# Designs tried in a protein design run: peptides against a protein of PDB entry 5OOQ. Part 55

Target 1, 227 residues: chain A of PDB entry 5OOQ
Amino acid sequence: YREDVRQVVTHPANALSFLQPGRLVEISVNGKDNYGWGAVVDFAKRINKRNPSAVYTDHESYIVNVVVNTMYIDSPVNLLKPFNPTLPEGIRPAEEGEKSICAVIPITLDSIKSIGNLRLYMPKDIRASGQKETVGKSLREVNRRFPDGIPVLDPVKNMKIEDEDFLKLMKKIDVLNTKLSSNPLTNSMRLEELYGKYSRKHDLHEDMKQLKRKISESQAVIQLDDL

## One batch from the design tools (peptide; made by RFdiffusion4, then SolubleMPNN)

Design b2_p14_2_s2 (from b2_p14_2, 5 letters changed)
Fold by OpenDDE base, seed 3:
Structure b2_p14_2_s2 (fold): chain B 227 residues (1-227), chain A 14 residues (1-14)
Amino acid sequence: as target 1 above (227 residues)
Amino acid sequence: MLGTYEEDTSPIPK
């Protein structure tokens, strides 16, 4: 059920509006590499230049650049490609006893474990020398202040996920925390229905954004002709 | 002292 909640929360229709610069997110790449809490730099829709017709799942359709302060010091960070979520071999978090450094890594929405209710004040240019380390210091300070973990955004109160099926899921989780009577199949079907709704909403939002851009571009052209 | 962080539970404006 926690994974079901995570899938809904990290869906583009819900997550993207909360991925402002500095937003703290908990990062787990491929369900194995836990980088802990990092800070969002930016995000963009995933584009395959080699195959423009490539279709990605909703959770893989966006790339989020995040600053982490837990990168293993000997990781080949120079091989990181911006907006390429396929990380080079050797890119991993530091283990116990190993030294870590700050790095910007591109991840998919599927690599977000949770979204925090805190935002760091971010430097204007994170790629400038020393700026990643500044964010790293901020991350350390936050972790010091929240030893039990950074507070997570409330899916209902904060993220305003008001889908009836999701609310029912949340209620079931609360009940199941007290009673282990779950029918995984029923929950999976409901989750698929939720994904369908979110996907449709996302498509509409993207269409609206594209339309607004086209209108803006057309207006700019008209202004240039009048000039 | 510029705060290190702020609590922000608001979405990006549409």
Scores: peptide ipSAE 0.475, ipTM 0.887, DockQ to the pose 0.556
Fold by OpenDDE base, seed 4:
Structure b2_p14_2_s2 (fold): chain B 227 residues (1-227), chain A 14 residues (1-14)
Amino acid sequence: as target 1 above (227 residues)
Amino acid sequence: MLGTYEEDTSPIPK
């Protein structure tokens, strides 16, 4: 269901109006390269100069330029081509223990995991020396202020997605989340109740065995006295 | 100090 929501949110009809300069977006390229939160520079309709008749899916029909501060330092960033979302080999986020740098990467809408409710103040010329690093500092500051994650735009309240099917989807998700949140507690309580019942039953059973033994012993003594 | 960021939940005016 999360993917279904993402598909709707990142559709051009919904996403483009919220891709202002500085908009924070969570970036995942090819489902494996997680760059974390980056800042939108701009976007443009994808044009294939070599094949003008090329038809792209809705989610691949636009190129979004984003600043990330998690690019692996030894990535061949010089090979990045503007408006080409097919990233060169070696372009990847830094792994744990690796150093990272700031870079502007072109991505498709399909590479947006979420759209944040925050916008950075962006330099006028991001290509100027040191400007990417300035944005990188801002990103670090935001991440520091939001250790639990940057708030995501509300698809309904903020993005005004009013499609009936989408609303139904959101309701289903809410119901599922409620069930998931309640289940562990309910199960724990039930387990405790069950253990309590088993404990009581065991105690009663032992008591009954002891009583039966005492009765048998008493009867045996009576028989010996009569013999 | 001008904040490095702002909350913006508004769309680009069409």
Scores: peptide ipSAE 0.473, ipTM 0.885, DockQ to the pose 0.637
Fold by OpenDDE base, seed 5:
Structure b2_p14_2_s2 (fold): chain B 227 residues (1-227), chain A 14 residues (1-14)
Amino acid sequence: as target 1 above (227 residues)
Amino acid sequence: MLGTYEEDTSPIPK
């Protein structure tokens, strides 16, 4: 059920509006490499320059650049390519007893375990010398202040996820925390339905965003012509 | 010390 909630929360239709610079997110790459809490730098729609016709799943359709302070020190971070979520071999979090460094890694939405209710103050240029380390210090401070974990955004109260099926899911989870009775298959089917709804909503949102940009650009051109 | 973090539960303005 937690995974079901995660899938909905990290869907572009819900997550993107909360991925402001500095937003804290809990990162698990491919469900294996746990980097802990990192800070969002930015995000962009995933574009495959080699295959522009490539179609990605909703959770893989955006790349989120995040600062982590748990990168293994000997990881080949120089091989990291911006907006390429396929991480080079050897890129991994530090294990117990290993030294870690700060790094910016590109991840997909599917690699977000949780979205926190906190935002760090972010430097304008995170790639400038020393800036990653500054963010790293901030991350350490936050982790120190929240030893039990950074507070997570409330999907309903904060993220305003009002889908009826999702609300039912949340209620079921609350009930199941007292009584485990939900069929995983039923939940999976409902998730697919939710994904369909969210995908449509996202498409509409993106269309509206593009339209607003076009309108703004047109107005700017008109103003320039009047100048 | 400028606060290292702030609570923000708001979405990016549309």
Scores: peptide ipSAE 0.475, ipTM 0.888, DockQ to the pose 0.547
Fold by OpenDDE base, seed 1:
Structure b2_p14_2_s2 (fold): chain B 227 residues (1-227), chain A 14 residues (1-14)
Amino acid sequence: as target 1 above (227 residues)
Amino acid sequence: MLGTYEEDTSPIPK
């Protein structure tokens, strides 16, 4: 269901009005390259000058330029072409242990995982020397201030998405989330009941805690995959 | 120091 929500949220009819300069968006390119939270520079309708008759899907019909601070340092950023969301080979986020740099990348709406409720104060000319790094510092500061994640715009309250089917979807998600939150507790209680007789043994207590965590994590993953 | 960010839940004015 998460993908369904994402499809609605990132649809041009909903997303574009919230892609102001500085808007924080979570970026995942091709469902693989996670750049984390970046800042919107601008957006434009995708135009193919070579093939004017090209028809793009709604989610691919716009190009969003975003500043990211997680670009792999050895990525061929010089090969990035403005308004070309087809990224050159080698353009990727830094992996663990790798150094990263700031870069402006063109992405489609389909590469937006979520839209945050925060906007950075953006330099007037992001392409000027040092400006990308300034935004990068701002991104780091935001991430530091929000260790649990940047707050996401509420699709209903903030974005005013009032489609009936969407609202039904959101309700279903809420129900599932409630079940997700309750199931680990229920399982934990059952486990405590089962092993309560042995709780006096330190080793068993630790094993029980580990099992509870494992159960909770497994259930969370399963339920999230269903969304 | 001017804040680096602000909360903005408003859309671009049409």
Scores: peptide ipSAE 0.474, ipTM 0.884, DockQ to the pose 0.711

Design b2_p14_2_s3 (from b2_p14_2, 8 letters changed)
Fold by OpenDDE base, seed 2:
Structure b2_p14_2_s3 (fold): chain B 227 residues (1-227), chain A 14 residues (1-14)
Amino acid sequence: as target 1 above (227 residues)
Amino acid sequence: MVGTYEENYEPIPK
């Protein structure tokens, strides 16, 4: 059920307006490589120059560049290609006991586990020497300040997702959490149905310009110099 | 310093 919520939250119609530079996002690539919390650099619509007719899913149709501080030190980071989410072999997060480095990696929306309710002040040139390491230090400081976890954007209160089917989905999740004795299979089927209805109501390939929304909610900003 | 700001959509860099 968390996955269903994630699918809605990370849909471009909802997520893109919250992927400002410095936005914290929790990253899991291909469902196996957990990089933890990173900071958004920028994003762009995915374009296949070799195959312009290529059709991507909604969650794969945008590339987000993020700074992570958990890259395995011996990963072939020199083989990373900007805006290419197909990561070279050997690109992985450091395991326990391994050393890590900071890196900028391109990910899809599908690789976002959660969107944080925090932004870092980002340097103008993240590719300059030492800049990504500065962001990495800031990420460590954020984790220190939030030992119980970085606050996640509330889909309803913060992201203003007001779709009726989504709200019903959230309500069903709440009911399930409180009533664990209810038939899990029945509840699962119902949630899938609600998600299906939500997806059918929205044009999953909306123009970025249409996604421009003024968000009334204030977000916390952490200055790099203060971390 | 931790501050607050109103979130705005930022255009995709060209």
Scores: peptide ipSAE 0.022, ipTM 0.581, DockQ to the pose 0.085; fails the geometry check
Fold by OpenDDE base, seed 3:
Structure b2_p14_2_s3 (fold): chain B 227 residues (1-227), chain A 14 residues (1-14)
Amino acid sequence: as target 1 above (227 residues)
Amino acid sequence: MVGTYEENYEPIPK
Protein backbone atom coordinates (compact mmCIF):
# COMPACT_ATOMS: atom_id res chain seq x y z
CA TYR B 1 0.00 0.00 0.00
CA ARG B 2 2.82 2.36 -0.82
CA GLU B 3 0.44 4.11 -3.15
CA ASP B 4 -1.70 5.21 -0.23
CA VAL B 5 1.31 6.77 1.45
CA ARG B 6 2.30 8.40 -1.83
CA GLN B 7 -1.13 9.96 -2.13
CA VAL B 8 -0.78 11.59 1.26
CA VAL B 9 2.80 12.72 0.69
CA THR B 10 2.00 14.24 -2.70
CA HIS B 11 -1.18 15.93 -1.53
CA PRO B 12 -0.91 19.72 -1.89
CA ALA B 13 -1.28 20.18 1.85
CA ASN B 14 1.98 18.30 2.36
CA ALA B 15 4.05 18.45 -0.81
CA LEU B 16 4.00 22.12 -1.76
CA SER B 17 6.11 23.31 1.16
CA PHE B 18 8.87 20.98 -0.03
CA LEU B 19 8.81 21.91 -3.70
CA GLN B 20 11.37 24.69 -3.47
CA PRO B 21 13.59 25.40 -6.47
CA GLY B 22 16.16 22.65 -6.79
CA ARG B 23 14.25 20.07 -4.76
CA LEU B 24 14.83 16.61 -6.13
CA VAL B 25 11.75 14.61 -7.04
CA GLU B 26 11.33 11.22 -8.65
CA ILE B 27 9.06 11.45 -11.66
CA SER B 28 6.69 8.99 -13.28
CA VAL B 29 4.18 10.31 -15.79
CA ASN B 30 0.98 8.33 -16.38
CA GLY B 31 2.43 5.46 -14.42
CA LYS B 32 4.66 4.40 -17.30
CA ASP B 33 7.05 7.17 -18.31
CA ASN B 34 9.77 7.08 -15.69
CA TYR B 35 12.10 10.05 -15.96
CA GLY B 36 13.97 9.25 -12.76
CA TRP B 37 15.08 12.00 -10.44
CA GLY B 38 14.58 15.57 -11.59
CA ALA B 39 14.91 19.00 -10.05
CA VAL B 40 12.02 21.35 -9.30
CA VAL B 41 12.07 24.69 -11.06
CA ASP B 42 8.83 26.10 -9.68
CA PHE B 43 5.14 25.35 -9.29
CA ALA B 44 1.83 27.12 -9.71
CA LYS B 45 -1.80 26.48 -9.02
CA ARG B 46 -3.51 25.07 -12.07
CA ILE B 47 -5.88 27.55 -13.66
CA ASN B 48 -8.03 26.96 -16.68
CA LYS B 49 -8.25 30.27 -18.49
CA ARG B 50 -11.03 29.04 -20.74
CA ASN B 51 -13.02 27.59 -17.89
CA PRO B 52 -12.22 29.35 -14.63
CA SER B 53 -14.81 27.25 -12.84
CA ALA B 54 -13.01 24.03 -13.69
CA VAL B 55 -12.37 21.85 -10.67
CA TYR B 56 -9.31 19.65 -10.56
CA THR B 57 -8.55 16.81 -8.21
CA ASP B 58 -6.18 17.59 -5.37
CA HIS B 59 -3.26 15.88 -7.08
CA GLU B 60 -3.91 17.61 -10.38
CA SER B 61 -4.60 21.07 -8.99
CA TYR B 62 -0.97 22.23 -9.24
CA ILE B 63 1.60 22.16 -12.00
CA VAL B 64 5.24 21.55 -11.14
CA ASN B 65 7.98 22.40 -13.62
CA VAL B 66 10.92 20.04 -13.35
CA VAL B 67 14.25 19.59 -15.08
CA VAL B 68 14.91 16.05 -16.23
CA ASN B 69 18.04 14.69 -17.87
CA THR B 70 16.42 11.59 -19.35
CA MET B 71 14.28 13.07 -22.14
CA TYR B 72 14.48 11.15 -25.40
CA ILE B 73 16.63 13.19 -27.77
CA ASP B 74 14.09 13.12 -30.60
CA SER B 75 11.14 14.07 -28.42
CA PRO B 76 9.24 17.10 -29.72
CA VAL B 77 10.25 19.29 -26.80
CA ASN B 78 9.47 22.40 -28.81
CA LEU B 79 5.80 21.49 -28.53
CA LEU B 80 5.86 21.60 -24.74
CA LYS B 81 3.56 24.26 -23.36
CA PRO B 82 4.50 25.94 -20.11
CA PHE B 83 2.21 24.99 -17.26
CA ASN B 84 0.38 22.45 -19.40
CA PRO B 85 0.77 18.99 -17.90
CA THR B 86 -0.85 17.33 -20.90
CA LEU B 87 2.33 16.39 -22.70
CA PRO B 88 2.45 16.17 -26.49
CA GLU B 89 2.66 12.79 -28.12
CA GLY B 90 6.24 11.63 -28.36
CA ILE B 91 7.39 13.26 -25.14
CA ARG B 92 8.99 10.37 -23.28
CA PRO B 93 12.11 9.28 -21.47
CA ALA B 94 14.91 7.69 -23.43
CA GLU B 95 14.98 3.92 -23.49
CA GLU B 96 18.04 1.73 -23.28
CA GLY B 97 20.39 2.51 -26.13
CA GLU B 98 18.75 5.85 -26.90
CA LYS B 99 20.33 9.23 -26.34
CA SER B 100 18.83 11.61 -23.84
CA ILE B 101 18.75 15.36 -23.35
CA CYS B 102 17.78 17.74 -20.61
CA ALA B 103 14.33 19.29 -20.67
CA VAL B 104 11.92 21.21 -18.51
CA ILE B 105 8.55 19.49 -18.32
CA PRO B 106 5.35 20.43 -16.52
CA ILE B 107 3.93 17.68 -14.34
CA THR B 108 1.20 17.27 -11.76
CA LEU B 109 1.70 16.26 -8.16
CA ASP B 110 0.33 12.87 -9.08
CA SER B 111 3.42 12.30 -11.24
CA ILE B 112 5.73 12.52 -8.23
CA LYS B 113 6.81 9.13 -6.95
CA SER B 114 8.93 10.47 -4.13
CA ILE B 115 10.38 13.71 -2.79
CA GLY B 116 14.09 13.73 -2.08
CA ASN B 117 15.83 15.11 0.95
CA LEU B 118 18.21 17.10 -1.27
CA ARG B 119 18.18 20.34 -3.24
CA LEU B 120 20.31 21.50 -6.12
CA TYR B 121 21.51 25.03 -6.58
CA MET B 122 19.43 26.24 -9.49
CA PRO B 123 20.40 28.78 -12.14
CA LYS B 124 18.48 32.04 -12.09
CA ASP B 125 17.17 31.50 -15.61
CA ILE B 126 16.76 27.81 -16.25
CA ARG B 127 15.39 28.44 -19.73
CA ALA B 128 18.52 30.22 -20.87
CA SER B 129 20.79 28.32 -23.21
CA GLY B 130 22.87 25.71 -21.46
CA GLN B 131 21.33 26.14 -18.04
CA LYS B 132 19.19 23.02 -18.01
CA GLU B 133 22.24 21.03 -19.10
CA THR B 134 24.11 22.36 -16.09
CA VAL B 135 21.35 21.04 -13.88
CA GLY B 136 21.54 17.79 -15.79
CA LYS B 137 25.20 17.43 -14.90
CA SER B 138 24.38 18.08 -11.28
CA LEU B 139 21.73 15.37 -11.37
CA ARG B 140 24.29 12.91 -12.72
CA GLU B 141 26.68 13.85 -9.95
CA VAL B 142 24.00 13.28 -7.32
CA ASN B 143 23.22 9.88 -8.74
CA ARG B 144 26.92 9.07 -8.63
CA ARG B 145 27.14 10.07 -4.98
CA PHE B 146 24.09 8.02 -4.07
CA PRO B 147 24.39 4.74 -5.95
CA ASP B 148 21.94 3.09 -3.57
CA GLY B 149 19.36 5.78 -4.18
CA ILE B 150 18.74 9.39 -3.32
CA PRO B 151 17.53 9.90 0.25
CA VAL B 152 13.77 10.34 0.44
CA LEU B 153 12.03 12.69 2.84
CA ASP B 154 10.56 10.91 5.82
CA PRO B 155 6.84 11.75 6.04
CA VAL B 156 6.95 12.09 9.81
CA LYS B 157 10.49 13.13 10.69
CA ASN B 158 11.09 15.48 7.78
CA MET B 159 7.70 16.46 6.42
CA LYS B 160 6.15 16.62 9.90
CA ILE B 161 2.98 14.86 8.83
CA GLU B 162 1.54 14.06 12.22
CA ASP B 163 -2.14 14.33 11.42
CA GLU B 164 -4.32 11.85 13.27
CA ASP B 165 -5.94 10.55 10.12
CA PHE B 166 -2.57 10.05 8.48
CA LEU B 167 -1.26 8.19 11.48
CA LYS B 168 -4.32 5.98 11.40
CA LEU B 169 -3.67 5.35 7.74
CA MET B 170 -0.08 4.37 8.45
CA LYS B 171 -1.11 2.07 11.25
CA LYS B 172 -3.68 0.43 9.04
CA ILE B 173 -1.08 -0.11 6.35
CA ASP B 174 1.25 -1.71 8.86
CA VAL B 175 -1.48 -4.05 10.00
CA LEU B 176 -2.37 -4.99 6.46
CA ASN B 177 1.25 -5.68 5.61
CA THR B 178 1.53 -8.17 8.43
CA LYS B 179 -1.86 -9.85 8.19
CA LEU B 180 -3.63 -11.73 5.48
CA SER B 181 -7.07 -10.42 4.77
CA SER B 182 -9.98 -12.46 3.51
CA ASN B 183 -11.55 -9.30 2.17
CA PRO B 184 -8.98 -7.12 0.40
CA LEU B 185 -11.67 -4.89 -1.04
CA THR B 186 -12.97 -3.93 2.38
CA ASN B 187 -9.49 -3.09 3.55
CA SER B 188 -8.87 -1.00 0.47
CA MET B 189 -12.12 0.86 1.00
CA ARG B 190 -11.12 1.60 4.55
CA LEU B 191 -7.81 3.04 3.43
CA GLU B 192 -9.57 5.21 0.90
CA GLU B 193 -11.92 6.41 3.58
CA LEU B 194 -9.04 7.36 5.84
CA TYR B 195 -7.33 9.19 3.03
CA GLY B 196 -10.56 10.93 2.18
CA LYS B 197 -10.96 12.19 5.70
CA TYR B 198 -7.40 13.42 5.72
CA SER B 199 -7.80 15.16 2.39
CA ARG B 200 -11.00 16.92 3.37
CA LYS B 201 -9.53 18.09 6.64
CA HIS B 202 -6.45 19.62 5.06
CA ASP B 203 -8.12 21.08 2.00
CA LEU B 204 -8.92 24.16 4.05
CA HIS B 205 -5.41 24.42 5.48
CA GLU B 206 -3.55 25.05 2.25
CA ASP B 207 -2.81 28.63 3.22
CA MET B 208 -1.03 27.50 6.33
CA LYS B 209 1.14 25.21 4.29
CA GLN B 210 2.00 28.04 1.96
CA LEU B 211 3.19 30.00 4.95
CA LYS B 212 5.41 27.11 5.94
CA ARG B 213 6.86 27.15 2.45
CA LYS B 214 7.76 30.81 2.72
CA ILE B 215 9.48 30.23 6.03
CA SER B 216 11.43 27.33 4.61
CA GLU B 217 12.58 29.29 1.59
CA SER B 218 13.93 32.06 3.79
CA GLN B 219 16.32 29.70 5.53
CA ALA B 220 19.93 29.22 4.58
CA VAL B 221 20.94 26.26 2.49
CA ILE B 222 23.24 23.74 4.07
CA GLN B 223 25.50 22.21 1.47
CA LEU B 224 25.72 18.46 1.32
CA ASP B 225 29.50 18.65 1.39
CA ASP B 226 29.32 20.36 4.77
CA LEU B 227 27.35 17.54 6.31
CA MET A 1 26.09 22.02 -5.70
CA VAL A 2 23.78 19.96 -3.53
CA GLY A 3 22.25 21.29 -0.36
CA THR A 4 19.21 21.42 1.87
CA TYR A 5 17.29 23.71 4.13
CA GLU A 6 17.87 22.79 7.72
CA GLU A 7 14.15 22.63 8.44
CA ASN A 8 13.64 20.02 5.75
CA TYR A 9 16.71 17.92 6.41
CA GLU A 10 17.51 14.79 8.30
CA PRO A 11 21.26 14.26 8.62
CA ILE A 12 22.70 11.79 6.15
CA PRO A 13 25.08 9.29 7.69
CA LYS A 14 28.69 9.46 6.42
Scores: peptide ipSAE 0.018, ipTM 0.574, DockQ to the pose 0.149; fails the geometry check
Fold by OpenDDE base, seed 1:
Structure b2_p14_2_s3 (fold): chain B 227 residues (1-227), chain A 14 residues (1-14)
Amino acid sequence: as target 1 above (227 residues)
Amino acid sequence: MVGTYEENYEPIPK
């Protein structure tokens, strides 16, 4: 279901209006190379100059240029071709312990894992010296501010996707999430545990009340014998 | 500077 949602969200009819300069997007290239959150520079319709009759899928029909700050430092970034989503060999995100650099990479809509509910102010000329690094610093700051994850656009509330089948899908997901969170068995076990604790506490409270009454009655009897 | 969706929503005309 999550993939189905992603397919709808990243469809050109829905995604393009939210790919403004500076829009944060979570990037996964070829389902393997996770660059994390990057910032949109621009996008363009994919045109094959060598084969104008080339037909692309909806999700491959546009090229999105994004700034990432997770590019492996030794990646051959000089071989990157503008508006060519077929990345050269060796272009990859830095692994743990490796140094990273900022780079602009062309991706397809299919490489967008999530669209963020945040937008950076982008430099006018991202290709100017030092500008990519400035965006990289901003990305780091965003990640620092949102340690639990960058807010994702709500497909219904924010993106205004009103497709009936999609709405049904979202409702199903909500129901499933509710059922998973409200596992009747887990809730029942927790309720039983809470009830057990409550019952024990209540029993102790009643025992204490009874003891206090007995003490009070005994004291009253002693006072009557002393009159 | 980081802006929220609401503050920075600028739909791209088709």
Scores: peptide ipSAE 0.022, ipTM 0.597, DockQ to the pose 0.275
Fold by OpenDDE base, seed 4:
Structure b2_p14_2_s3 (fold): chain B 227 residues (1-227), chain A 14 residues (1-14)
Amino acid sequence: as target 1 above (227 residues)
Amino acid sequence: MVGTYEENYEPIPK
């Protein structure tokens, strides 16, 4: 069920409006490389000009650039291809006892485990010398302030996901939390219905651009300076 | 910032 919620939350129709610069996101690449919480730099729609017929899944149709402070120090970060979510061999988070560095990595929406209810102030030019490290310091500070974990956006209260089927899914999850049996298959079916609704949208990128203007940041974001 | 990215990994601002 957590995965079901994640799929809905990270769908472009829902997530992109909350991927402003500085937005904290929890990153897990390929389901194995956990970078922890990073900060969004920007995002872009993934376009294959070489193969215009290439169709990406909704969750792979956008590339999000994120600053992480958990990159293994000996990772070949110089081999990172901008906006290529297929990371080079050796790109990984630092393990226990290893040193880490700050890096900007391109990820897909599918690599977002959680979207935080917090935004960092981002440097104007993240590629400038020392700027990534500044963000890294901010990330460390946030983690210090939230030892129990960074607050996650509430899909309903913060993200305003008001789809009826999603709400029903959330209710079912609540029931499960009360140790009542629920049918995972039924929930899965409903998730598919939700995906069907979202995937039918044309020009999603433009739609999301419009949606961003309609969402009040004051309602959706906690700023670091407010802490 | 919102943009588009080609397979050649060149960002196109929007």
Scores: peptide ipSAE 0.015, ipTM 0.535, DockQ to the pose 0.025; fails the geometry check

Design b2_p14_2_s4 (from b2_p14_2, 7 letters changed)
Fold by OpenDDE base, seed 3:
Structure b2_p14_2_s4 (fold): chain B 227 residues (1-227), chain A 14 residues (1-14)
Amino acid sequence: as target 1 above (227 residues)
Amino acid sequence: MEGTYWEDYEPIPK
């Protein structure tokens, strides 16, 4: 059920509006590499230049650039490609006893474990020398202040996820936390229905966003012609 | 240090 909630929360229709610069997110890549809490730099829709017709799942359709301060010092960070979420071999978090460095890594929405209620003040140019380390210091400070983890955004109260099926899921989770009667099949069916709704909502939202951009661009062109 | 972070519950304006 927690994974079901994560799937809904990290869906583009819900997550993207809360991935502002500096937003703290908990990062787990491939369910194995836990980088802890990192700070969002930006995000972009995933585009395959070699195959423009490539279709990605909703959770794989965006690339989120995040600053982490837990990168293993000997990781081949120079091999990182800003728009490629497929990380090179050797890119991993530092283990206990190993030294870590700050790095910007591209991840997908599927690599977000949780979205925090905090945002860091981010430098304007994170790629400039020393800026990643500044963010790293901020991350260390936050971790010191929140040793039990950064508070997670409430999906309902904060993220305003008001879908009836999702609310039912949340209620069931609350009940199940007290009673372990799980009907995974029923929940899975509801998740698929919910996912379908969010997928449609996302498509509509993107269409509207594109339309607004086109309108804005057209207006800008008109203004240039009037000069 | 004060001013490192803030609480933000608002989404990006659509």
Scores: peptide ipSAE 0.546, ipTM 0.905, DockQ to the pose 0.483
Fold by OpenDDE base, seed 2:
Structure b2_p14_2_s4 (fold): chain B 227 residues (1-227), chain A 14 residues (1-14)
Amino acid sequence: as target 1 above (227 residues)
Amino acid sequence: MEGTYWEDYEPIPK
């Protein structure tokens, strides 16, 4: 059920509006590489220049750049490419006893385990020398203040996910926490219906964003012609 | 001292 909730929360229709610069997110890449809590730098829609017709799943359709302070020190971080979520071999979190460094890594929405209620103050240019380390210090401070973990945004109260099926899922989870009374199979079927609704919402949002961009571009052209 | 972080529950405006 936690995974079901995660799928809904990390869907673009819900997650993107809460991925502001500095937003703390818990990161797990490929279900195995746990980087812990990192800070969002920015995000962009995933575009394959080599294959413009490439179709990505909703959870893989955006790239989020995040600062982590748990990168293994000997990881080939120089091979990292911004907005390329296919990480080079050897890019991994530091294990116990290993030294870690700060790094900016590109991840998909599917690599977000949770979205926190906290935002860090971010430097203007994270790529400048020393800026990643500054964010790393901030992350350490937050972790010190929240040893039991950073509070997660409430999907309903904070993220305003009001889908009826999702609410039912949440209620079932609450019941299960007290008594096992729900069928996981029925919840999985309802999740597909939820994805359909969220996909439509996402499409509308993207259409609106594209329209706004076109309007802005047109206005910019007009202004250039008037100058 | 400028705070390191703040609680933010607001989404990016659509």
Scores: peptide ipSAE 0.546, ipTM 0.905, DockQ to the pose 0.530
Fold by OpenDDE base, seed 4:
Structure b2_p14_2_s4 (fold): chain B 227 residues (1-227), chain A 14 residues (1-14)
Amino acid sequence: as target 1 above (227 residues)
Amino acid sequence: MEGTYWEDYEPIPK
């Protein structure tokens, strides 16, 4: 059930609106590399210049740049390619006893385990010298204050995910958590339908974003002509 | 530290 919820929450139609700069997200890359809570720098639609016709899943269609303070110190961070979520070999979180450093890593939405209710005050230029470390200090402070983890945004109350099937899923989870009933997992078909709905919403969202961009560009052109 | 973070429940304006 948790994974089902995660899939819905991290879908572009829902997640992108809450990936503002500084947003804290819990990061797990490839289901094995847990970086803990990091801070969002920005995000962009994934573009494959080598293969423009590449089709990505919804959860892999965006790249989110995040600052983590748990990068293994000897990780080849210099090999990180911007907007390439395929991380070089050796890029991993520090294990127990190892030293860690701050790094900006590109991840997909699928690597987001949870979205927190907190945002960090972010420096204007995270790539400037020392800025990542500043964010790292902030992350350490937050982690100190929240040793059990950052509070997660409520998908319904906060993220306003109002899909009926999702709401039903959440209710079922609540019932299961209270051990009032042992309901079976939502069938795959229902989940597919749910994801299908979100996929359509994503398409609309992208269309709207493109439209807004075009409008903005047009306005900019008008302003330039007026200059 | 004060000023490190804040709670934010608002989405990016559409």
Scores: peptide ipSAE 0.540, ipTM 0.906, DockQ to the pose 0.493; fails the geometry check
Fold by OpenDDE base, seed 5:
Structure b2_p14_2_s4 (fold): chain B 227 residues (1-227), chain A 14 residues (1-14)
Amino acid sequence: as target 1 above (227 residues)
Amino acid sequence: MEGTYWEDYEPIPK
């Protein structure tokens, strides 16, 4: 269901109006490379100069330029081509323990996982020296303030998606979430986990008590033998 | 730093 929602939200008819400069979006390229939250620079309709008659899917028909601060430092960023969403080999986010840099990458709408409710104040010229790093600092600040993630735009209340099938989907998801939260089985499992932890703690406490008794008894026997 | 971001729920006018 989450993917179904994402498909609707990231459709050009819905997403483009919320891809203003500075808009924060969560980025996942090819379902593998997670760059985290980045800031939109701009977007344009995808044009293939080599094949002007090329037909793209709705989700691949636009290119969004985004600033990310999670690019692996040794990525061949110099090979990035503006408005080419096919990223060169080696372009990837930094893994744990690796150093990262700020970069502008072109992505398709299909690479947007979520659209946030926040916009950054963007420099006028992101290509100017030091400007990417400024945006990177802003991204770090936002991530610090929102450790659980940036709030996502509500597809219905904020994005005003009024498609009947989508509304039905959202209703189903809401019902399922409610059922999961109220599921007695879930509560029972949680209770069992709590009791399990309590039982283990109690067992350890009893074991320690028994050990202390054995030590005390052994000391008493030694004292009696010395006496 | 205050003033680096803001909440924005408005779409680009069509």
Scores: peptide ipSAE 0.542, ipTM 0.906, DockQ to the pose 0.524

